# Peptides against a protein of PDB entry 2Q3Z, part 44

Target 1, 272 residues: chain A of PDB entry 2Q3Z
Amino acid sequence: YVLTQQGFIYQGSAKFIKNIPWNFGQFEDGILDICLILLDVNPKFLKNAGRDCSRRSSPVYVGRVVSGMVNCNDDQGVLLGRWDNNYGDGVSPMSWIGSVDILRRWKNHGCQRVKYGQCWVFAAVACTVLRCLGIPTRVVTNYNSAHDQNSNLLIEYFRNEFGEIQGDKSEMIWNFHCWVESWMTRPDLQPGYEGWQALDPTPQEKSEGTYCCGPVPVRAIKEGDLSTKYDAPFVFAEVNADVVDWIQQDDGSVHKSINRSLIVGLKISTKS
Target 2, 254 residues: chain A of PDB entry 2Q3Z as posed
Amino acid sequence: YVLTQQGFIYQGSAKFIKNIPWNFGQFQDGILDICLILLDVNPKFLKNAGRDCSRRSSPVYVGRVGSGMVNCNDDQGVLLGRWDNNYGDGVSPMSWIGSVDILRRWKNHGCQRVKYGQCWVFAAVACTVLRCLGIPTRVVTNYNSAHDSNLLIEYFRNSEMIWNFHCWVESWMTRPDLQPGYEGWQALDPTPQEKSEGTYCCGPVPVRAIKEGDLSTKYDAPFVFAEVNADVVDWIQKSINRSLIVGLKISTKS

## One batch from the design tools (peptide; made by RFdiffusion4, then SolubleMPNN)

Design b1_p12_2_s2 (from b1_p12_2, 5 letters changed)
Fold by OpenDDE base, seed 2:
Order: structure tokens, then C-alpha cells, then sequence
Structure b1_p12_2_s2 (fold): chain B 272 residues (1-272), chain A 12 residues (1-12)
């Protein structure tokens, strides 16, 4: 989880699982230096360098910083996400084969955001950075991954009497979503939550004002302890959300229906 | 190297 530079990332759908090879390249020349630059341009360092540096011995702190800095939202982060199939002014997320080129481009262009990434690209870059910094990390893929936008552990669809989706924006289930799990102790929590911690660098929801997510103990998610920092409800919903249809009638009545055809969550953890 | 698959919303 630290030494392996080549691996696979799972993609596709729950019914059609696929994988791609990925070069994490954490030991390639200059990559560690780029990771240190990433830390030195993070908002917490810019606000108080001494405090930030003093906390870099904590994998909890570093993990959270990396989660925020892998995306360019709110800071001088590495990647700009894009999902609309318009990639002509950059690099298609589907064309990347490793983290090294991304990180080098970011650094060589004055820490300008790299266009473009999607979930597995964010996760893979985060994995590289965390491994560089000595934190055992693996990429995780979750099929039918929920994006809960209002922190109620539900994916809600509003429908008319004919079952047609209403409204301009609805909550979303990804065909697949990727994040990382990092191994660390959690001295900031009650005993028993050491081990794998989920971190999600894809900019989905803000945590304490920044597009970042985690670290949250995988154990806490498994046991349903949503009180544990960080972002347990969001990560829990990614793998466990229920789907609800709100069916509106012409008379103004609303019927709540549990959508049992959409099953959220099928997590695969990589071994490399 | 267009070997990757994109992520997209599952249609309800």
C-alpha cells in the first residue's frame, strides 16, 4: 500500500465491472517534491505556516489536507472535475494512465489546475500523494454510489403521477465512484477506530467550508456510527442510502414510495 | 490512451 507503484482501478457498473491499469508512481523522480509543494500551497499553510507544519506529523490532518488539495475547488488544488464530455480545452479524464503526469503538469504550470479529472483520477492522485507522504493508501470503487446533497441519508426523486422526474436538479447515484482508504490511528477519536479511513477528494460536498471529505473510520461506517469525524453521514450515504420517490398528484397530494429497484453501494477495495 | 470509462448518473 506504500511500495506498489503500479495497480488497477475498478470502473464500469455493478453488472459490468471493469478495471484499468494505473501508474501511481509515488517513487518517481520529483514526485515527493511536488507533494511537498502541494502542502505548502494549501490554505492552512498560507494562513499559518507554523501551525500547518506542526500538524503534518498527523496522518489525520494530512489526509484531510490532501483530500481538499487534490481538487482545485477553494484553493490551488491539482485537478478540475468535469463530466459533460467537453474536454477539448484540456485532457479527457479518460486519457490519463497515471498520477505522475498530472502532478508534473500541475507543478510545471505554477500550480494551475489540471483539466480534467473525474472520480478515479481524483482518487488515484490522492493515493499517490498519500503514499508519497508515507500513509498506506488504496483506491476504492463503489458501484451505484449515492451523492446525498442534503444530509438525510436518502436519495430523493420527485416525480409526477406518471413517474416522470420533476425539477431541474435531483440527487444523484453514480454508476461508480472512487475514493481512497488510508491506514492510520485515530487518537482524536475514542479507541477502536484505528485502521482504514475513507477520504474522498472528488468535490461533491463541502466539509467545514471546503470541498474535502474524511478521514472517517471504515469501521464507523460499517457499524453506523455517524457521529465520528469527519463526514460520516456523507460517506455512509455513499454506500447505504435509501432511494425515495416523492410522487406528486395533480390535486397536490404527495405519495412517498421506497424505490427498491435502485440498490446503493457495492464497494470494492483494491489490494494494490 | 482512452481506456477508462466515465462516471455518470444512473438514470432513475
Amino acid sequence: as target 1 above (272 residues)
Amino acid sequence: SEGSLPSFPVAP
Scores: peptide ipSAE 0.398, ipTM 0.875, DockQ to the pose 0.101
Fold by OpenDDE base, seed 3:
Structure b1_p12_2_s2 (fold): chain B 272 residues (1-272), chain A 12 residues (1-12)
Amino acid sequence: as target 1 above (272 residues)
Amino acid sequence: SEGSLPSFPVAP
């Protein structure tokens, strides 16, 4: 995983799975240096350099920092996300073919956020950075990926008596979502949670006040141990959330209905 | 070659 510079990222939909080639380029000239700059501009370093540096031997700590720094939310991070098809003042997320150009642009423009990314771009850049730092990492894709906003493990839609969606802040399900899994020990947890850890650099929800996510043991998600740090409920919901409709009736009553037409989660991991 | 595909919300 650390040695592979070229790979594939899965996209599309659950019914129409596709992949694109991606150049992670972790061994290309200057990329390691850029990854080190990324660490040196993170908020924790700026707050207390000595403490930050002392913790960089921990892949748990570094993974969490990287998940936060790959997005530009809250910090001088790498990428700005955009999904509204208005990319004229930057680069379309669909135009990227590798992580190297993104990282070089970020560094060369004084660590200004690069426009623009979507989930696979965030994941791919995170994968490159983590591999550069010696952490075995792979990109994963989850089809029908839930974004739980209130940590109740549900995707909730509010509907009127005609079944029309109400409200501006409805939760959502992505056609696909990408994040990374990194191999590490978890000395901060009970025994048995070493192995693949999920990290999500796409800015979806804040974790401890920062747009970052993980690391959380893949095993914990599989077994439903939602008390396991970090962000187990959120990651669990991405792959396992139930979908619920709250339907208001004419008399003002509200009926809870399970939406069985939307099945959350179909995860695919890469071999390299 | 085939280009990247965007992510978007699944319509409920």
Scores: peptide ipSAE 0.415, ipTM 0.879, DockQ to the pose 0.103
Fold by OpenDDE base, seed 4:
Structure b1_p12_2_s2 (fold): chain B 272 residues (1-272), chain A 12 residues (1-12)
Amino acid sequence: as target 1 above (272 residues)
Amino acid sequence: SEGSLPSFPVAP
C-alpha cells in the first residue's frame, strides 16, 4: 500500500466489472517534491504556514488537505473535473495511464489545474500523494455509488404518472465512483476507529466550506455511526443510500415508492 | 488509457 507503484483501478458497472492498469509512481523522480509543493500551496499553509506545518505529522490532517488539493476547486489544486465529454482544451480523463504525468504537468505549469479528471483520476492521484507522504493508501471503487446532495441518505427521483423522471435530476447514482482508503490511527476520535479511513478527492460536496471529504473510519460507515468526523453521512450514503421515487399523479397526489431495482453500493478495495 | 471507462449517472 506504500511500496507498490503499479496497480489496477476497477471501473465499469456492477454487472460488468473492468479494470485498468495504473502507474501510481510514488517513487519516481521528483514526485515527492511535487507532493510537498502541493502541501505548500494549500489554503491552510497560505493562511498560516506555521500552523499548517505543525499539523503535518497528523495523517488525519494531511489526508484531509490532500483530498481537497487533488481537486482544483477552491484552491490551486491538481485536477479539474469534467464529465460532459468536451475535453478538447485538455486531456481526456480516459487518456491518463498514471499519476506521474498529471502531477508533473501540474507542477511544471505553475500549479495550474490539469484538465481533466474524473473520479478514478482524482482517487489515483490522491493515492500517489498519500503514499508519497508515507500513508498506506489504496484506491476503492464503489459501483452504483450514490451522490446524496441534501444529506438525507436518500437518492430521490421525481416522476410523473407515466414514470418519467421530472425536474433537474440533481441527485444521482454513478455507475461507479472511486475514492481512497488510507490506514491511520484516529486519536481525534473515540477508541476503535483506527484502520482504514475513506477519503474522497472528487469534488462532489463541500465539507466545512471546501471540496474535500474525510477521513472517515470505514468502521464507522460499516456500523452506521454518522456522528464521527469527517463527512460520515455523505460517505455512508455513497454505499448505503436508498432510492426513492416520488410519483406525481394528475390529481396532485404524490406516491412514495422505494426503488428496489437500484441497489446502491458494491465496494471493491484493491490490494495494489 | 486504452480500455478506460468514464463515470456517468445511472439512468433511473
Scores: peptide ipSAE 0.391, ipTM 0.874, DockQ to the pose 0.104
Fold by OpenDDE base, seed 1:
Structure b1_p12_2_s2 (fold): chain B 272 residues (1-272), chain A 12 residues (1-12)
Amino acid sequence: as target 1 above (272 residues)
Amino acid sequence: SEGSLPSFPVAP
């Protein structure tokens, strides 16, 4: 999880699982230096360099910083996400074959955001950076991955009496979503939460004002301990959310129905 | 890369 530079990332759908090869390249020339630059341009360093540097011995702290800095939201981060198939002014997310070119482009253009990324690109770059910094990390793919926007552990669809979807689909389920899991101790938590920690660098929801997510113990998610920092409810929902249809009637009444046709969550953790 | 697939919303 630290030494492996080449691997595979799972994509596709739950019924049709596919993978792509990926060059993480954490030991390639200049990559460590770029990772250090990433740390040195993070908002916490810019606010108080001494405090930031003093905390870099904590993989919890570093993991959270990296989660925020891999995306360019709110900072001088690495990647700009785009999902509308209009990539003419940049590079298609589907064109990338590794993290090295992305990181080099970012650094060589004065830490300007690289266009463009999607979930596996964000996850893969985060994996590279974390491995480079000595944190054992793997890419995780979750099929039928939920994006809970209002922190109620549900994916909610509003329907009329005929079952037709009404209004904006603010909440959604990804065909697949990727994030990373990093191995670390959690001295900031109760005993037993050491091990794999989920970190999600794809900008989906803000955590404490920044587009970042985690680290949160995989154990906490498994056991349903939603009080565990960081962002346990959101990560829990990614893999466990129930889908609910709110069926609106003409008289203004609303009926709640569990949608059993959409099953959230099928997580695959990579071995390399 | 060859075989790379985009992420997109699952239709309800």
Scores: peptide ipSAE 0.410, ipTM 0.879, DockQ to the pose 0.104

Design b1_p12_2_s3 (from b1_p12_2, 7 letters changed)
Fold by OpenDDE base, seed 5:
Structure b1_p12_2_s3 (fold): chain B 272 residues (1-272), chain A 12 residues (1-12)
Amino acid sequence: as target 1 above (272 residues)
Amino acid sequence: KEGELPSFPVAP
């Protein structure tokens, strides 16, 4: 989880699982230096360098910083996400074969955001950075991954009387979504939450004002302890949300229907 | 939407 530089990232769909080879390259020349630059340009360092540096011995703190800095939202982070197939002014997310080129591009262009990433690219870069910083980390793929926007643990679709989806479909289920799990102790929590911690660098929701997610104990998610820092409800929903259809009739009545055809969550953790 | 390789919303 720290020493491996080559691996696979799972993609596709629940019915058609695929993988791609990925070069994490955490030990390649200059990558550690780039990871340190990433830390040195984070908003917390810029606000108070001494305080930030004093906390870098905590993988909890560092993990949260990295989660925020892998995306360029709110900061001078690494990657700009894009999902509309318009990649002509950058690099298609599908073109990347490793984290090293992304990190080098970011650094070499004055820490300007790299265009473009999607979930597995964010996750892979985060994995590289965390491994480089000595934190055991693996990429995780979750098929039919929910994005809950209102923290109710539901994916809600609004439908007319004909069953047609209404609105902007802001709440959604990804065909697949990737994040990372990092091994760390959690001295900030009650005993028993050491182990794998979920971190999600894809900018989906803000956590305490920043597009970051986690760390949250995988155990807490498994056991349904949604009070556990950080972002337990959101991560829980990614793997466990129920899908609900709200069907509005012409008379203004609304019928709630559980959509059992959409099953959220099929998580695959990499072995290295 | 974006093909099989990219991430995209599952059609409800």
Scores: peptide ipSAE 0.342, ipTM 0.804, DockQ to the pose 0.140
Fold by OpenDDE base, seed 4:
Parts: C-alpha cells; sequence; structure tokens
Structure b1_p12_2_s3 (fold): chain B 272 residues (1-272), chain A 12 residues (1-12)
C-alpha cells in the first residue's frame, strides 16, 4: 500500500467488473517534490503557513488536505473533473495510464489544473500523493455508488403516473465510483476507529465549505456511526443509500415506492 | 484504450 507503484483500478459495472492497469509511480523522480508543492499551495498553507506545517505530521490532516487538493475546486488543485465527453481542450479522463504524467503536468504548468479527470483519476492521483507522503493507501471502487446531495441517505427519483422520471435528476447513482482508503490512527476520535479511512477526492459535495471528503473510518461506515468526522453521512450513502421512487398520480397524490431493483454499493478494495 | 470506461449515472 506504500511500496507498490503498479496496480489495477476496478471499473465497469456491478455485473461486469473490469479493471485497468495504473502506474501510481510514487517513487518516480520528482513526484515527492510535486507532492510537497501540493501541500505548499493548499489554502490552509496560504492562510497560515506555520499552522499548516505544524499539522502535517497528522495523516488525518494531510489526508483531508490531499482530498481537497487533488481536485481543482476551490483551490490550485490538480485535476478538473469533466463527465460530458467534451475533452477536446485537454486530455480525456480515459486516456490516463498513471498518476505521474498528471502530477508532472500540473507542476510544470505552474500548478494549473489538469484537464481532465473522473473518479478513478482523482482517486489514483490521491493514492499516489498519499503514498508519497508515507500514508498507506489503496484505491477503492464502489459499484452502483450513490451520490446523495441532500444528506438524507436516499436517492430519490420523481416519476409521473407512467413511471417516467421527472425533474432534473440531480441525485444519481454512478455505475462505479472510486475513492481511496488510507490507513491511519484517529486520535481525534474515540478509540477503535484506527485503520482504513475513506477519502474521496472527486468533487461531489462540499465538506466544511471545500470540495473534499474524509477521512472517515471505514468501521464507522460499517457500523452506521454517522456522527464520526469527517463526512460519514455522505460516504455512508455512497455504499448504503436506499432508492426511493416518488410516483405522482393523476389526482395529485404521491406514492412512495422503495426501489429494490437497484442495490446501492458493491465495494471492492485493491491489493495494490 | 486504457481506462476507456467512464463513470456515468445508472439509469434508474
Amino acid sequence: as target 1 above (272 residues)
Amino acid sequence: KEGELPSFPVAP
């Protein structure tokens, strides 16, 4: 989880699991230096360098910083996400084969956001950075991964009397979503939450005003402890959300239906 | 093509 530079990232769908090879390359020339630059351009450093530096011994702190800095939202972060298949002014997310080129591009262009990433790219870059910083980290893929936008642990669809989905379809389930898990102690929590911590660098929701997510103990998610910082409800929903259909009838009445045909969450962790 | 499968919303 620290020493492996070559690995696989799982993709596809729950029914048809696939993988791609990925070069994490955390020990390649200059990558550690780039990771340090990433820390030195983070908003917390720019606000108070002394305070930021004093906290870099904490993998909890660093993990949270990295989750925010891997995406370019709110800061000079590494990657710009894009999902609309319009990648002509950059690199298609599907073209990347490793983290090294991404990080080098970012640094070499004055910490300008690299176009473009999607979930596995964000996760892979985060994995590289965290490994560089000595934090054991693995990429995780979750199939049928929910994106809960209103923190109610539900994915809600509105349907007309014919069952057709109405509205903007803001809430969604990804065919797959990737994030990282990092091994760390959690001295900031009650005892027992050491171990794997989920971190999600894909800019999905803001956490304390910044597009970042975690760290949250995997144990907390498994046990349903949603009070555990950081972002337990969101991460919990990614793997456990229920799907609800709200069906409007002709008379204006609304029927609630639990959609049991779509099961949220099938998490696979990597060995490397 | 490496990583050719994008993430996308699952049709409900």
Scores: peptide ipSAE 0.329, ipTM 0.822, DockQ to the pose 0.106
Fold by OpenDDE base, seed 2:
Structure b1_p12_2_s3 (fold): chain B 272 residues (1-272), chain A 12 residues (1-12)
Amino acid sequence: as target 1 above (272 residues)
Amino acid sequence: KEGELPSFPVAP
């Protein structure tokens, strides 16, 4: 997980699983230096360099910083996300074949955001950075991945009496979503939560005011311990949310219906 | 070279 520079990222849908090759390239020339620059431009360093540097020995701290810095939201981070198929002023997220070019572009353009990324690009860059920093990391793909925006562990759709979706959909389910899992101890938690920790660098929700997510023990998610820092409810919902339809009738009554046709979550962990 | 299909919302 630290030594492998080439791997695969799973994509597609639950019914049609696909993958692409990816060059993580953590040992390519200059990549470690770029990762160090990433740390040196993070908001915590800019606020208090001594404190930030003193905490870089903690993979928990570093993981959280990297999760925030891989996206350009809130900071001088690496990637700008875009999902509307308008990529003419940058590089299509689908065009990337590795993390190296992305990181080099970011650094060479004065730490300007690279256009553009989507979930697997964010995850892959995070994986590269974390590996460079000596943290065993793998990319994870979750099919039918939920984005819970209000922390209720539900994906809610509002429908009329005919079952038609009403208004703009705030919450959604991705066909697939990617994040990373990193191996670390958790001295900041109760015993037993060492091991794989989920980190999500795709800017979906703010955590403590920053678009970042994790680290949260995979064990905590599996066991349903939602009190575990960081961001356990959000990550739990990505893989376990229930889908609810709120159906409004002509008389103004609202009926709650569990949508069993949409099953959230099918996680695949990579071996590289 | 382009990779696979992008991420997108699943229709409810």
Scores: peptide ipSAE 0.331, ipTM 0.823, DockQ to the pose 0.101
Fold by OpenDDE base, seed 1:
Structure b1_p12_2_s3 (fold): chain B 272 residues (1-272), chain A 12 residues (1-12)
Amino acid sequence: as target 1 above (272 residues)
Amino acid sequence: KEGELPSFPVAP
């Protein structure tokens, strides 16, 4: 989890699992230096360098910083996400074969955001950075992964009386989604939450005003302890959300129906 | 090819 530089990232769908080879390259020349630059341009360092540096011994703190800095939202982060298949002014997310080229491009262009990434690219870069910083980390793929926007642990679709989906479908389920899990102690929590912590660098929701997610104990998610920092409800929903259809009638009445055709969550953790 | 599949919403 720290020493492996080459691995696989799982993709595809729950029924048709695929994988791609990925070069994490955490020990390649200059990569550690780039990871340190990433820390030195984070908003917390820019605000108070001494305080930020004093907290870098905490994998909890560093993990949260890295989660935010792998995406370019709100800061000088590494990657710009794009999902509309228009990549002509950059690099297609599907063309990347490793984290090293991405990190080098970012640094060599004055910490300008790299175009473009999707979930596995964000996760893979985060994995590289965290490994560089000595934090055991693995990429995780979750099939039928939910994006809950209002923290109610539901994916909600609005339907007319004919069952046709209405609205912009802001809440959705990904065919697959990737994030990382990092091994760390949690001295900031009650005993028993040490071990794997979920971190999601894909900019999906803001946490404390920044597009970042975690760390949250995998155990807390498993046990349904949604009060556990950070971002337990969101991560819980990614793997456990129920799908609900709100069927609107002409008379203004609304019927709630559980959508059993969409089963959220099939998490696969890598062994690399 | 395996590396050419993007993430996308599952149709409900």
Scores: peptide ipSAE 0.347, ipTM 0.822, DockQ to the pose 0.112

Design b1_p12_2_s4 (from b1_p12_2, 6 letters changed)
Fold by OpenDDE base, seed 4:
Structure b1_p12_2_s4 (fold): chain B 272 residues (1-272), chain A 12 residues (1-12)
Amino acid sequence: as target 1 above (272 residues)
Amino acid sequence: KEGSLPSFPVAP
């Protein structure tokens, strides 16, 4: 989880699992230096360098910083996400084959955000950075991954009397979503939550005002301990949300229906 | 690359 530089990232759908090779390249020349630059341009360092540096011995702290800095939201982070197939002014997310080129581009352009990334790109870059910093990390793919925007652990669809989806469709389920899991102790939590911690660098929701997510113990998610820092409800929903259809009738009445055709969550963890 | 797949919303 630290030594492997080449691996696979799982993509596709739950029924049609695919994978791509990825060069994490955490030991390639200059990559560690870039990771250190990433830390030195993070908002917490810029606000109080001494405090930030004093906390860099904590994988919990560093993991959270990296989660935020891999995306360019709110800061001078690495990647700009885009999902609309308009990539002409950058690089298609599907074109990347490794983290090294992304990180080098970011640094070489004065820490200007790299266009563009999607979930696996964010996750892979985060994995590289965390590994560089000595934190055992793996990329995780979750098929039928929910994005809960209102923290109710549900994905809700509104339908008319004909079953047609109404509204802005803000809540959604990804065909697949990637994040990382990092191995660390959690001295900030009650005993027993050491081990794999989920971190999500894809800018989906804000955590404490910043587009970052985690670390949250995988155990906490498994056991449904949603009080556990950080962002347990969001991560829990990614893998466990129920889907609800609200069906409006012509008389204005609304019927609640559990959508059992959409099963949220099929997590695959990598060994490399 | 050509083999990489995008993420997208699953149609409900």
Scores: peptide ipSAE 0.407, ipTM 0.869, DockQ to the pose 0.106
Fold by OpenDDE base, seed 5:
Structure b1_p12_2_s4 (fold): chain B 272 residues (1-272), chain A 12 residues (1-12)
Amino acid sequence: as target 1 above (272 residues)
Amino acid sequence: KEGSLPSFPVAP
């Protein structure tokens, strides 16, 4: 989880699981230095360098910083996400074969955001950075991954009397989504939450005002303890959300229906 | 199919 530089990332769908090789390259020349630059340009460092540096011994703190800095939202982060298949002014997310080129491009262009990434690219870069910093980390893929926007642990679809989806479809289910799990102690929590912690660098929802997610104990998610920081409800929903249809009739009445055809969550963790 | 696959919303 620290020493392996080459691995696989799972993609596709729950019914058609695929994988790609990925070069994490955490020990390649200059990569550690780039990871340190990433820390030195984070908003917390810019606000108070002394305080930021004093907290870098905490994997919890560093993990949260990295989660925020791998995406370029809100800061001088590494990657700009894009999902609309318009990548002509950058590099297609599907073209990347490793983290090293991405990190080098970012650094060599003055910490300018790299175009473009999607979930596995974000996760893979985060994995590289965290491993560079000595934090055991693995990439995780979750099929039928929910994006709960309003923290009610539901994916809600509004439908007319004919079953047609209404609204902007802001809540959704990804065919697959990737994040990372890092091994760390949690002295900031009650005893028993040491171990794997979920971190999600893909910009989906803001946490405490920044596009970041976690760390949250995998155990807390498994046990349904949504009170644990950070972002337990969101991560829980990614793997456990129920799908609800709100069906509006002509007379304005609304019927709530549980959608059992959409099954959220099939998580696969990697060994490397 | 070889190569990376994109992520996208599943049809509701």
Scores: peptide ipSAE 0.434, ipTM 0.877, DockQ to the pose 0.110
Fold by OpenDDE base, seed 2:
Structure b1_p12_2_s4 (fold): chain B 272 residues (1-272), chain A 12 residues (1-12)
Amino acid sequence: as target 1 above (272 residues)
Amino acid sequence: KEGSLPSFPVAP
């Protein structure tokens, strides 16, 4: 989780699981220096360098910073996400084979955002950075992964009487989604929440005003303790949201229906 | 050459 530089990332769908090789490269030349630059350009450092540096011994603090800085939303972060198949002005997310080239490009272009990433790219870069900083980390893939936007633990579809989707389609389920789990103690929480912590660097929802997610104890998610910081409801929903159809009839009445054809969550943790 | 699979929303 710290020493391995090559691994696999799971992709595809729940019915057709695939994987790709990935070079995390946390010990390659200059990568640690780039990770330190990442910390030195984060918003918290720019606001108060002394306070930021004093907290870098905390894997909880560092994990949250890295989650925010791997994406370029809100800051001088590493990657710009794109999912519309228009990658001509950058690099296709599907072409990356490791984190090293991404991090080097980011640094060599004056910390300009690298185009482009998707979930596994964000997760893999976060994994590299966290490992460089001495935090045991692994990439996780979740099939049929929910993106809950209103913190109600539901994926909601609005439909007319014919079953056709109406209005905003912002809430959705990914075929697969990737994030990371990092091993750390949680002195900021009640006893028992040490161990694997989920962190999600893909910009999906804001946490305390920044596109970041976690750390949240995997145990808290498993046990349904949604009061646990950070972002327990969101991460819980990724792996266990219910899908609901709101069916509007011609007379204006609305019927709630549980969509049993869509099952959220099938998590696979990697060994490296 | 692209070696990865893209992520996309599952059709409801």
Scores: peptide ipSAE 0.432, ipTM 0.873, DockQ to the pose 0.101
Fold by OpenDDE base, seed 1:
Structure b1_p12_2_s4 (fold): chain B 272 residues (1-272), chain A 12 residues (1-12)
Amino acid sequence: as target 1 above (272 residues)
Amino acid sequence: KEGSLPSFPVAP
């Protein structure tokens, strides 16, 4: 998980699983230096360099910083996300074959955001950076991955009496979503939460005011301990959310129905 | 070269 520089990232759908080869390249020339630059341009360093540096011995702290800095939201982060198939002013997310070119482009252009990324690109770059910093990390793919926006552990669709979806789909389920899991101790938590920690660098929701997510113990998600920092409810929902249809009747009444056609969550953790 | 698959919302 630290030494492997080449691997696979799982994509596609739950019924049609695909994968692509990916060069993480954490030991390629100059990549460590770029990872250090990433740390040195993070908002916490800019605010108080001494305090930030003193905390870099904590993989919990570093993981959270990296989660925020892999995306360019709120900071001088690495990647700009885009999902609308309009990539003419940059590089298509589907064109990347490794993290090295992305990181080099970012650094060589004065830490300007690289256009463009999607979930697996964010996850792969985060994986590279974390591995480079000595944190055992793997890319995770979750099929039918939920994005809960209101922290109620549900994906909610509003329907009319005929079952037609109404309004904008604020909440959604990805065909697949990627994030990373990193191995670390959690001295900031009760005993037993050491091990794999989920981190999600794709800018989906703000955590403490920043587009970052985690680290949260995979065990906490498995056991349903949603009080565990960081961002347990959001990560829990990614893999466990129920889908609810709110059916509005002509009389103004609303009926709640469980949508069993959409099953959230099929997580695959990579072995390398 | 595009070899990857994009992520997109699953239709309900």
Scores: peptide ipSAE 0.421, ipTM 0.874, DockQ to the pose 0.101

